# Peptides against a protein of PDB entry 6J54: the designs that were tried, part 32

Target 1, 223 residues: chain A of PDB entry 6J54
Amino acid sequence: NENLFASFIAPTMMGLPIVTLIIMFPSLLFPTPKRLINNRTISIQQWLIQLTSKQMMAIHNQKGQTWSLMLMSLIMFIGSTNILGLLPHSFTPTTQLSMNLGMAIPLWSATVFTGFRYKTKTSLAHFLPQGTPALLIPMLVIIETISLFIQPVALAVRLTANITAGHLLIHLIGGATLALLNINTMTAFITFTILILLTILEFAVALIQAYVFTLLVSLYLHD
Target 2, 42 residues: chain B of PDB entry 6J54
Amino acid sequence: QFQFTGIKKYFNSYTLTGRMNCVLATYGGIALLVLYFKLRSK

## One batch from the design tools (peptide)

Design b1_p17_2_s2 (made by RFdiffusion4, then SolubleMPNN; from b1_p17_2, 13 letters changed)
Fold by OpenDDE base, seed 2:
Structure b1_p17_2_s2 (fold): chain B 223 residues (1-223), chain C 42 residues (1-42), chain A 17 residues (1-17)
Amino acid sequence: as target 1 above (223 residues)
Amino acid sequence: as target 2 above (42 residues)
Amino acid sequence: LFEEISQIYRYLVLLLS
């Protein structure tokens, strides 16, 4: 099914990759405020950013709140790219596993290293759950170590899978609706309704996945 | 809260220090095992 | 089946590239 995955091919124009421009495009949708009281759109945007910032950084201490800018930029980036990806015939960079790994691995490593740097004792202790029987200690330490290394992979795959699966479903159902238009209009209408509902769901999923991704990074930072 | 004596004082799963020591001990043990197999292969 | 698997592989390579 080459046509099925054609929408996920990185777009190029005249031999030059335009994916870089696509990645940078969401930044244009979030202009920096210049006035004390800005436009309604910018004010709402800043308000949302403040709300999410307060919510996500509430679990962190003063040292952890240093990451507020990074985490908020991350959620805004992933969220905006995911939402823009739902536009017809648009390319979503977050559907690329390489991109998500490129975000997950450095952020995960940064959180882990930050934990080891400032909370070495606590971070090392996290490899062993509290109250573990003595005989199971070596096994659980190994399992927790493996679990730690699975975190960035799971983080990247989760985001990639959720966004990609949504796009695939929209494509498949959309294609099915077009195919059924000439066969049975009633079934085509039903499938079209499902497509609309799925699209609405994918909008929610796009935001949720961005939030979950950022939240998990934040939780890893919190240790 | 818990008072441990002997080896349990340093290696326990209830205290933060004990957990850390257990983790370090397990890593050390694994490292020694790997070292043993590497030296044996020579 | 092999064609489907090949498409999956191509898709995975596409995602990773």
Scores: peptide ipSAE 0.133, ipTM 0.766, DockQ to the pose 0.018; fails the geometry check
Fold by OpenDDE base, seed 4:
Structure b1_p17_2_s2 (fold): chain B 223 residues (1-223), chain C 42 residues (1-42), chain A 17 residues (1-17)
Amino acid sequence: as target 1 above (223 residues)
Amino acid sequence: as target 2 above (42 residues)
Amino acid sequence: LFEEISQIYRYLVLLLS
């Protein structure tokens, strides 16, 4: 039903896309530290960024560490947008496949090209898994090549599908709860409890999907 | 630890160089096949 | 079936727009 997907339509005001402002809004939540010892909020944010950076970039060499800024900004952007999208009547830009493709394709291309530039032999070798029987080599190389080109699509679709599905469930259960308020208050209370649990789950999913998206980009860079 | 001789030295699925050569050979073969069919279609 | 497929396509277009 179209009513279920109405919340996923890009919002406009007088024909002007306000989606741009929505996308830029999360940047306001992460101010640049100016002091040696900042306030509690900024300190916590910097600490979290440091921890995640250390965790994700541990597998990379010195050249890979150069991508730390980009990857951390990516995870912060996706994570913040996903969390903000769980607010009532909010629009989540990451539910738009076009946006996720816009992020996935360039990042994937950059990682692949970087790999071919600095690790040409290793990158070419990744098209053939180690220990492959000789007769299966041509077919497997083709499959791995196709798999490579599916990666950006998989990144975008995974993020889009997970966030969209979560939003749909929240809307459906929420709508059901409201409908049941006038029919059976006891049943409505049960559905409301499910809605709360689902919302908590979606908060976790929002962060996990941001992490997975960034992690996979990082892994593609490592390969 | 891998001891390969002859053609297996250059084309194997165990060594990095061997895997690379196999990939290049596969792509080259496909390219030649495409070229062959393209020329034959004329 | 065709109507359902059409709805799915419209939803996908909305996601891509």
Scores: peptide ipSAE 0.124, ipTM 0.762, DockQ to the pose 0.018; fails the geometry check
Fold by OpenDDE base, seed 3:
Structure b1_p17_2_s2 (fold): chain B 223 residues (1-223), chain C 42 residues (1-42), chain A 17 residues (1-17)
Amino acid sequence: as target 1 above (223 residues)
Amino acid sequence: as target 2 above (42 residues)
Amino acid sequence: LFEEISQIYRYLVLLLS
C-alpha cells in the first residue's frame, strides 16, 4: 500500500520530470478570445476575470492598476492548479513549498521595492504606526521590520498548508471510508458523507486561497 | 492640527515626516550599534 | 517509530524540494 504522502511526490515518466507540463497545462484551459462575442466558456471566464479585476484594482490608482495583468494571471494560475489538484491521481504543484516561495518572494519584493521607489516617504512611515509612544518607537520599528520580512514566508506557507492539508484530509477520510465499508456500513456512510462535504469545501478553499494569495500581494502593493 | 516645536517637529509619531525620521533614526542607531560591536570584538 | 519519523522527514524534504 502507498503511504499518505505518495501523492505529493513530483511525478516522472521514464525518469523525465513531467512537472513542467503539469504547470503549463492550466494555460491551455484559458484560450485567448478572438471574437467580439465568444462562446459561453470564454464569456464566463472573461466575466470572472473582469469581476475580480474590478474588485482588486479598486483600491489602486492608475499606477497601481498597471499590475492588473500580473495579479489576474496569478489568481488564474493558482486557482486553476488548485482545482485541477482535486482530481483523482493528480499532482498539485502548489502543494510544493518551493513553488509557492518562488512566487511569493519575487512578488513581495517587487511590491516592497515599488513602494520604496514611488512612495518612499509613506513606505518608511509604515514601519511606525501613528500615535506610538516615544519610548516604544525603537522596539516597534524593529517589530514592524520583522513583520515585513515574515510576509513572503507567511504568504507561501499559508497557501501550501491549506492545499496540502485539504488533500491529506480527503485521502484519510477516503481511506477510512473504504476500510469501514465491510465493517460497519452505517459508519462508512457517515464518513462518506463527510468526505463529500469536505470535497465541496476543498473546492471552495482552492479558490479562496488563490484569491487570498493574490489579494495580499495587491494589498502589499497598496501600502 | 499638530503643532510641534524643537526636536519634536522632526521626530514624532503623528506626522508622516516625523514617523519617517523616527524609522531612519532607529535604523541608524542599530547600524551604529552593530558597528560598535564589530569594532569592539577586534 | 523511528522508521515512521524518518519517513515523515523524508516527505517533508520532498515538499520543500
Scores: peptide ipSAE 0.105, ipTM 0.759, DockQ to the pose 0.017; fails the geometry check
Fold by OpenDDE base, seed 5:
Structure b1_p17_2_s2 (fold): chain B 223 residues (1-223), chain C 42 residues (1-42), chain A 17 residues (1-17)
Amino acid sequence: as target 1 above (223 residues)
Amino acid sequence: as target 2 above (42 residues)
Amino acid sequence: LFEEISQIYRYLVLLLS
């Protein structure tokens, strides 16, 4: 089973980890514009970023708009890495739970601390939903507190699980198609078709998960 | 609009201040319980 | 192949648990 999970092992060349290069590579795909009217590719990228930015930051006040750069960079990073990870024999850093936790925990903590700093009363009040019966207040506050601490874990695990599961399915179905080539060609063709459809789905999932991750961070900010 | 008097003025689940006070009271209560058990074990 | 897939599923469950 090592062959199935080999793609999730951090790649090394001559004992040196190349994961850093893989992480940095997506940044090269998004050059910064230097002109008022840029190339078509850059213009499309900027247009997409602008659209997503307007959509995500619409729920935030002026103070929350300060986070626009961070959130947009986050979605671009996760999205690009996930898409590149679908290339054959590629390594997806976001399949590593440690990496996702490394992103989720600081961002989550930053949002929580920002909330406590600028909206202390509101932040404390969020531990108790409005209209709660008096007898349920203590238990509900405890549950809400626990829920808060589960947020970063859920954020990281969701991303990791979705990407990892997709990669595994692609690999498994791909292996099955190869095994069926000499057994039943028609069945192999059907399986291959499913593989293609699944791959397309995983491209969508890759982008969606990036968006969801960023969106949830934005929602937790609530500034 | 809600009009609260007495204890409900400070501890309610409908106003922002009331909710905040309830949360603080809950945390305070838990802290006191933990302190009680800690002192009892000594 | 099916046995391998089954083992992978078990590993996946363990990984996600």
Scores: peptide ipSAE 0.119, ipTM 0.747, DockQ to the pose 0.016

Design b1_p17_2_s3 (made by RFdiffusion4, then SolubleMPNN; from b1_p17_2, 11 letters changed)
Fold by OpenDDE base, seed 4:
Structure b1_p17_2_s3 (fold): chain B 223 residues (1-223), chain C 42 residues (1-42), chain A 17 residues (1-17)
Amino acid sequence: as target 1 above (223 residues)
Amino acid sequence: as target 2 above (42 residues)
Amino acid sequence: LFEEISQLFKALVSLLS
């Protein structure tokens, strides 16, 4: 049904794309700290950023630590957009595959090029897993090469599919709940309870997908 | 550490250099094949 | 071949977007 996917259409007002404003809105939720001791909200944000930064960048050397700012900004952006998208009647830009590809491809290419630039030998060695039988080397190298080029696509599709599926499920169950209100109130109440539980789950999924997206980008940066 | 002699020293699936050489050899072979077919088709 | 794959990919993205 086309009505089910209406919420995924890019919103416009008077022919002007307001999607740009929606994408920029999450940045307002993260103000720049200016004091040594900031507000509780800012302090919590900084603490979370520091915690996630330490966890994600622990696998990287000093050169990889240079990417910390970009990766943290990425996770905050995707996470905030995903969470905001779970608000009623909201639009999530990350449900658009074009946006996710726009983020995935440049980041992936940057990580791959960085790897080839600074660690050429190691990067080339990744196309051949250790311990591969000699007869399977050519085939496996080709497969790994193909796998490399599939990485940005998989990264974008994974995020898009997970967020879209969650939103779709919420809309479907929500619509079913409304439809059942006049048919069977008891069943509608049960469906509504499921909707609430699903919404809570989707909040977790939103954060997890943001983390996974950023983590995979970080892992591709094999520094 | 693994000790390899002969051709295995340069082409192996265990050492970093060996793996790199195997990858380069594979790409080189594919490139040569593509070049051969391209020149043949002309 | 790469152009064809690129076009197919663009078509796929357009369908999924």
Scores: peptide ipSAE 0.044, ipTM 0.745, DockQ to the pose 0.024
Fold by OpenDDE base, seed 2:
Structure b1_p17_2_s3 (fold): chain B 223 residues (1-223), chain C 42 residues (1-42), chain A 17 residues (1-17)
Amino acid sequence: as target 1 above (223 residues)
Amino acid sequence: as target 2 above (42 residues)
Amino acid sequence: LFEEISQLFKALVSLLS
């Protein structure tokens, strides 16, 4: 079992943690534009960022638009790290639950706190759905309170589980493919094809998870 | 448009204020229950 | 059951962290 999870161990070099460098590396892939007319690559990146920004901020009022930079940076970070994690023998920091919790908990708490600060009445009212029968009010309030506390955990676990599961499958099928090369070439080719399809799927999952994570944070902010 | 009178005016699941009051009442009740059991054990 | 689930969750978190 440890062999399966060996790829998820935080890499170190000469006793120095390389995890910090790995986390910071995606930032280099998104350079800041210096010209009015930027390079094609930078222009495409900015275009994508603007599109995603418009989509995510469409649900927020002007007050919620203040979080646009934070949310866009979050989706870019998670998305880039997830995509880079699909490279061969690459370490994905988002596979670490600790990191995802480190992102989810502060963001969740910030959104909840912001809701209570600026929309106190609405935030308190969210603990009780509209139209609830009178007898079910106490139970439902408790359930909704528990649901609120589960949100940051769900955010972290969802992202971690999806990315980790994908990586595990890639490693397992990849290992099986290598093992089958000496047994049955045809079967190895089939498993290799499945591996390719799975990697393509994982690219999509990587982007989806980044979007979902950011979207849910945005939704919690909107309350 | 909702017309509530009496206690229903302050505690209802339809209006924003009513929902807020219900939530606060629930938390208050739970807090009182916890305090009651805590003080009872002493 | 709750204790078992919590222990399982803690073990899972430790594995994933």
Scores: peptide ipSAE 0.041, ipTM 0.746, DockQ to the pose 0.020
Fold by OpenDDE base, seed 5:
Structure b1_p17_2_s3 (fold): chain B 223 residues (1-223), chain C 42 residues (1-42), chain A 17 residues (1-17)
Amino acid sequence: as target 1 above (223 residues)
Amino acid sequence: as target 2 above (42 residues)
Amino acid sequence: LFEEISQLFKALVSLLS
């Protein structure tokens, strides 16, 4: 049904795209600290950022830690947009494959080129796993090369598919609850409970997907 | 760590240099094959 | 509880990676 995908249509106001405003809105939720001891909200945000930064950058050396700002900004952006997208009648930009490809391809390219620039030998050797039999070397190199090019696509599709699927389930169950209101109140209540549980799950998925997206980018940088 | 002799010294799947050379050789071989088929069609 | 949650999170990340 076309109505199921109506929530995924880019919002416009009198023909003017509002997508740009929606993308920029999450930035307002994370103000920069101006004091050593900030408000409780800012302190919590900074604490969370520090925790995630320590977890993600523990794998990297000092050169890799240069990407800390980019990775943290990426996870904050994707996470915030995904969570805001769970609001009723909201539009999630990350449900658009073009949006995710626009982020995945440049970041992937940056990581790959950075690897080739500073770790040329290691990067080239990465196309051949250790201990490969001599007869399988050419085939495995080809497969690994193809796998490399699939990485940005998989990164984008994973994020898009997970968020989109979650939205679809919420809409479907929500529609089912409305349809069952006048048919069976008990069943409608059960369905509504499932909807609440699903929304909580989608909040978790939203954060996990943001983390996974950023983590994979970081992992590609390390490798 | 691993000591290889002969051609295995340069082309092996255990050492970093060996792996790199194998990858380069594979790409070179593919490029030559593509070139061969391109010239053959002409 | 925290360790279990962390393990679950790691498992989910591994499945999604």
Scores: peptide ipSAE 0.050, ipTM 0.719, DockQ to the pose 0.032
Fold by OpenDDE base, seed 3:
Structure b1_p17_2_s3 (fold): chain B 223 residues (1-223), chain C 42 residues (1-42), chain A 17 residues (1-17)
Amino acid sequence: as target 1 above (223 residues)
Amino acid sequence: as target 2 above (42 residues)
Amino acid sequence: LFEEISQLFKALVSLLS
């Protein structure tokens, strides 16, 4: 069914990819403040950024708080792209696993590298939980090492799977609703109600996944 | 608060240094095993 | 590699749909 996956195809105009413009579009929705007392929309945005920044950076020291700008920009980017992707006939770049891996792997490697750079002893010690029996140390170290390398994959797949699955469900239920209009109107109404509820849920999922993605990156930085 | 002596001082699962040394020892052991199997076939 | 993953994903979704 090409129609089922049509929304996930990268859009092109006259053979030129528009994906770059789509990725850059969310930046236009967050203008920089120019006044002490800004518009209501900008004030709300700044307020939300400050709240999320306080929540995420509370676990970090002064050196870790240097990552605040990067983490906040990341959550805003992912969140905005996910929400915009829920618009009808829109394309969500975060549904592409390549994009999420492109974000997850560098950020994860940076957090791991910074951990080894500044907290070498602590980072190495994290491969072995304290209180482990002596005989289980080698096995547990191997497991923790594998767990570390799974982190970027899990981070990317989690975001991709949640957003993609949501989009697919909306399309499938929407298509089923249209198909049932000519068969059973009552059932179509029920399906339509489910579609509305699912859409509301996907809005929440879009924000949650952005937050979780950024939070996990921040948590990996904290180690 | 932990007082270890001998080998336990350097290789333990309670102290930070001990945990680090255990991890390094594990990686070193794995590296040696891989090296052994690699050189064994030659 | 990503195209192959996408094809596998499409195949899996096709099986589920």
Scores: peptide ipSAE 0.090, ipTM 0.730, DockQ to the pose 0.019

Design b1_p17_2_s4 (made by RFdiffusion4, then SolubleMPNN; from b1_p17_2, 12 letters changed)
Fold by OpenDDE base, seed 1:
Structure b1_p17_2_s4 (fold): chain B 223 residues (1-223), chain C 42 residues (1-42), chain A 17 residues (1-17)
Amino acid sequence: as target 1 above (223 residues)
Amino acid sequence: as target 2 above (42 residues)
Amino acid sequence: MFEEISKIYEALVLLLS
């Protein structure tokens, strides 16, 4: 069991945690452009950032677009950390629920507070869906209030669970394939195929979870 | 869009202002209930 | 060919496990 969860423990060097260095590492992968025409890699990165920025901020007005820098940095950070975490024997900080809560709670609170500050009527009205029967209004308002407070937890747990489950499944299937190599080659081939498909899926999940996390934060800001 | 009369003008689930008032009324009612039980327990 | 495939398979599994 220790071997299964060894990839999820915080790495240390000389007794000191190096998690801070791992968290800061993705920023080095996105250098600032200096030339009018950059090299191919930087150009592709900037193009992708612009595309995602246009898609994410299309639902926001001028005031909401001020959050573009923060949201784009968030999606790039989570996406890069998730992709880097798929490297063999690497540590993914996003598998730690504490980190994801540390991101989700402040961002959620900031969006909710911004909504109440600038659009108080709309924010308060959001607790009651349109067309609600009069008798169900008080109960539904309570449920919607509880739902609001569950949002940051849902964001953190969704990201943590999907990334952690994916890594764990890759390790389990990988270990099973290795064990089956000495028993039956045919079954080992089947498990290996599943492992490949799962790895491809995890690459997609890594990007999707980063997008969904940022998108939901953006949607909360829009509300 | 909608024409409401009486109490429904201020407390409805269709207009923005009506929904806001319903939410505030709900929170106010809960606060009053909590206050009532708190004062009753003493 | 089977031995080489097995070696590649083992290496990949070890990297992923």
Scores: peptide ipSAE 0.012, ipTM 0.645, DockQ to the pose 0.013
Fold by OpenDDE base, seed 2:
Structure b1_p17_2_s4 (fold): chain B 223 residues (1-223), chain C 42 residues (1-42), chain A 17 residues (1-17)
Amino acid sequence: as target 1 above (223 residues)
Amino acid sequence: as target 2 above (42 residues)
Amino acid sequence: MFEEISKIYEALVLLLS
């Protein structure tokens, strides 16, 4: 049991936490372009960023598009950390609930407060859906208020749970595959195939979770 | 277009202002209830 | 209130780390 969660322990070298270095490492993968015609890798990265930016900012008004830099940096950070976390013997900071809460709560609060500042009437009215019967108004307002406060928690837990569960499954199935290699080669091959498919799925999940996290933050900003 | 008269003009679930007023009224009611119980406990 | 919330947040982050 201890071996299963060993990969989620914050790594230390010579008694110093390396978590900070790991968190900053994705920034090295996205260098800033210096030329009009960039390298192929940088061009592809820039193209992907532009596509993602266009898709995410299409939902927002002009004032909401001011947050484009932050949202794009967020999706790039989460996406890169999640993908890098799938490397063998790598530590994924996004598997830590504290990390995800540290991102979710401030961003959620910022979006909520921004909404109240610039669109006070709309934000207050958001607590009551249109067409609600008069008798259900107090209860629904309370429920919507509770729902609002659950949003940052759900946002953080969703990311944490999906990434953590994926890593656990990879470790479990990987360990099972190794154990079955000495018992039954055929079964080990099946398990290995599942492991490969799961790994591919986790790559997709890593990107999707980054997108969903950023999208939800963006959606809260739009409201 | 809904035409509301009287109290429904200010407290409705269809207009933006009406919804806002309903929310504020709900929070105000809860605050008054909490205040009532707090004062009652003293 | 914001300072208190910030302190609680920091405490929670430290607890969960």
Scores: peptide ipSAE 0.018, ipTM 0.737, DockQ to the pose 0.036
Fold by OpenDDE base, seed 4:
Structure b1_p17_2_s4 (fold): chain B 223 residues (1-223), chain C 42 residues (1-42), chain A 17 residues (1-17)
Amino acid sequence: as target 1 above (223 residues)
Amino acid sequence: as target 2 above (42 residues)
Amino acid sequence: MFEEISKIYEALVLLLS
């Protein structure tokens, strides 16, 4: 059914892609603080950023903490885009695998490169888990090497799959509810209730996926 | 604390250096195999 | 009241679909 995936098509206006504007829009929701004591909205935002930054960067040393700005911007971007994508008839850029790969690959590459640059011995040692039997060393090293290269793909696919699946489920249940309105009002009410609960769940998923994506990038940096 | 002697001193799965050497040895072996087959085929 | 609730319900379903 073509209608199910229509919401994932890149939007265009007058033949021009407006995806760039949609991607940049969340940045407008986070203005820079100008006063010592800002309004409630900015204060809450800064408070949340501070909490998340402290929580995520607690595992990093001084050099790793230089990534705080990048990681915080990443989580805010993904989180805001995911939440905004839950609005009716909106386009979620993070449902596009290309976008998520575009974020995952450079960040993964940077973390891996940083690891090899500053902690070469430790980084190389990570290809062999501690305590591995001698007979399994060659095979396991190969597997770990493959696993390393799968990491950026896993980051992108995870985010894409979770957000896309959520949107699809909302559309499916919504469509079912609409179809049942004329058939059985009681059943339609039940499905509508499920839809509401699902929407609430998707808000949580949107934030969790942003956190997980950023956390994994941070974890790769730490390792 | 782990203290190894002989070949286990350099190649072990417990120490950082040992693990690194094992990884390098594995990559080296693979590289040599690839090189061998490449030179053999051509 | 029931008609209004029905309209709101329909509108919400349409928005979420």
Scores: peptide ipSAE 0.010, ipTM 0.651, DockQ to the pose 0.013
Fold by OpenDDE base, seed 3:
Formats: C-alpha cells, structure tokens, sequence
Structure b1_p17_2_s4 (fold): chain B 223 residues (1-223), chain C 42 residues (1-42), chain A 17 residues (1-17)
C-alpha cells in the first residue's frame, strides 16, 4: 500500500472501473432454492432471511409488509458487501458515502412520501409531540422538521463512518504490528492480539450496521 | 378523551387534528414571514 | 466524491420531476 487510504480507492482493471462487478458479486452468493430440502448453506441462509423478515415485519401492518422484499434485499446486500469487504485486498462499496447516500435518500423519501400519501394526518401530527405547551409548539415543529431532514444524512454517514473507521483501524494496527516486530516482539504480540479482537468486532459491526440501516428505514416507514 | 371548545378545539397538542392544524399553522406562519421579508426587500 | 453525489442528486431530481 502506498498510502493509508489506498484501500478506499475504487479499483480499476486496464483503466476501466470494476466497481459494478464488485457490487453485483454478492448476488452470486445467494442462489434461489430449487429443492424442498436444500444444502446446509442454503438452508441456513433461508433460515436467517426468515428470522430477520419475521422480526422486521412484526411491527408493520398488512400494507407495510409489502416492503418486506425490498427491505430484506437491502439488508442482504449491505450485510454481504460489508462482510466481503473485510477480506484482505477487497474493496467495500459501502465505504463510499455516495453509495450510501444513494441508498438512504431514495428509501427515506419513499417512506416519507408513502406516509404523507396514506396517513397524511398522522404524518403531519408527528411534527408535534403530544402534550407540548402552546408556546413551544412553533419552535418544536421547526426542530422536528430539521430532525426529519437529517435522518437520511445520519443514516448514510453512520454506515459509512462505522465501516470506514473499522477498516482504518485494522490497517493502522496491522501496520503498527509489523513495525513493532523488529523493535519489541512482546509489544508486537499485544498489538496483534488487539488486531484479532478488532477484526472479530468488525465482523459484528458489519452485520449490525446492515441490520440497523434496514431497521431504521423500516422504522421510518412505520412512523 | 379531551373535549376542547373554541379555538382550542382546532389548535391543541393532544388531539391528532389539533396537532396537524398547529403544524400547518406554523408552516403557514413561516411562509408568510418569508414572503413578507422578500416583499420588503424589494 | 462530490461529483458522484451531485450526479446522484441530479438523477433523483429528474426522477422526482
């Protein structure tokens, strides 16, 4: 690596970007079931999809459950890309803020517009919490409006920051471990232990961020 | 259930309709203020 | 990055228009 941020540069082959192939690669890992009793890997995959689907759709009405396919595809896409990004010499598209904003803004706008179309009274009433004193109503409505517009930005930045920070920490601690090998072996062993623990943590963070991203989109749909 | 009379029936922070009207009134007030300042600047 | 974000916003505006 020539610089600290080399892993975040979009990879190119013969001068052509291969980001499209990287984005479409996770779809190859999720084949459609064709048999009544499938392989163990497919069975576990379907089981996880069913569990997450039941948990996320439990808070939605019958009409809201129509979004199940879209939300499940979203969590599988983000989760798979994040996990694959933890592989050595791999590129994670979710580290790019442009991609996360490209996902967050349309989904957020769709949920907000859907709320205004079907539940106009309830959606407008959400700008004012119940029991607010009369004098604080205008200020609180403004604050709640600003809060609404910050939601898609916060959603995208949260995912980007957590994944990017994790990758940077792994790179920095890994580089420090290699640098300390010829200086002090004991200290290098400590940093290596931290690197292992951090890697395990990043696997969890990768899955959690996918779940939180999809859950928040689902929650915005419910509200 | 809270039963409000008069202006409080339409503008309250407890009922769904009241909260909606308060939000619309706030947006309308802001829009009028912005319009006033734009017209005053000319 | 900013150029790509601007393209996304432009595409979104075109979609909503």
Amino acid sequence: as target 1 above (223 residues)
Amino acid sequence: as target 2 above (42 residues)
Amino acid sequence: MFEEISKIYEALVLLLS
Scores: peptide ipSAE 0.019, ipTM 0.741, DockQ to the pose 0.038

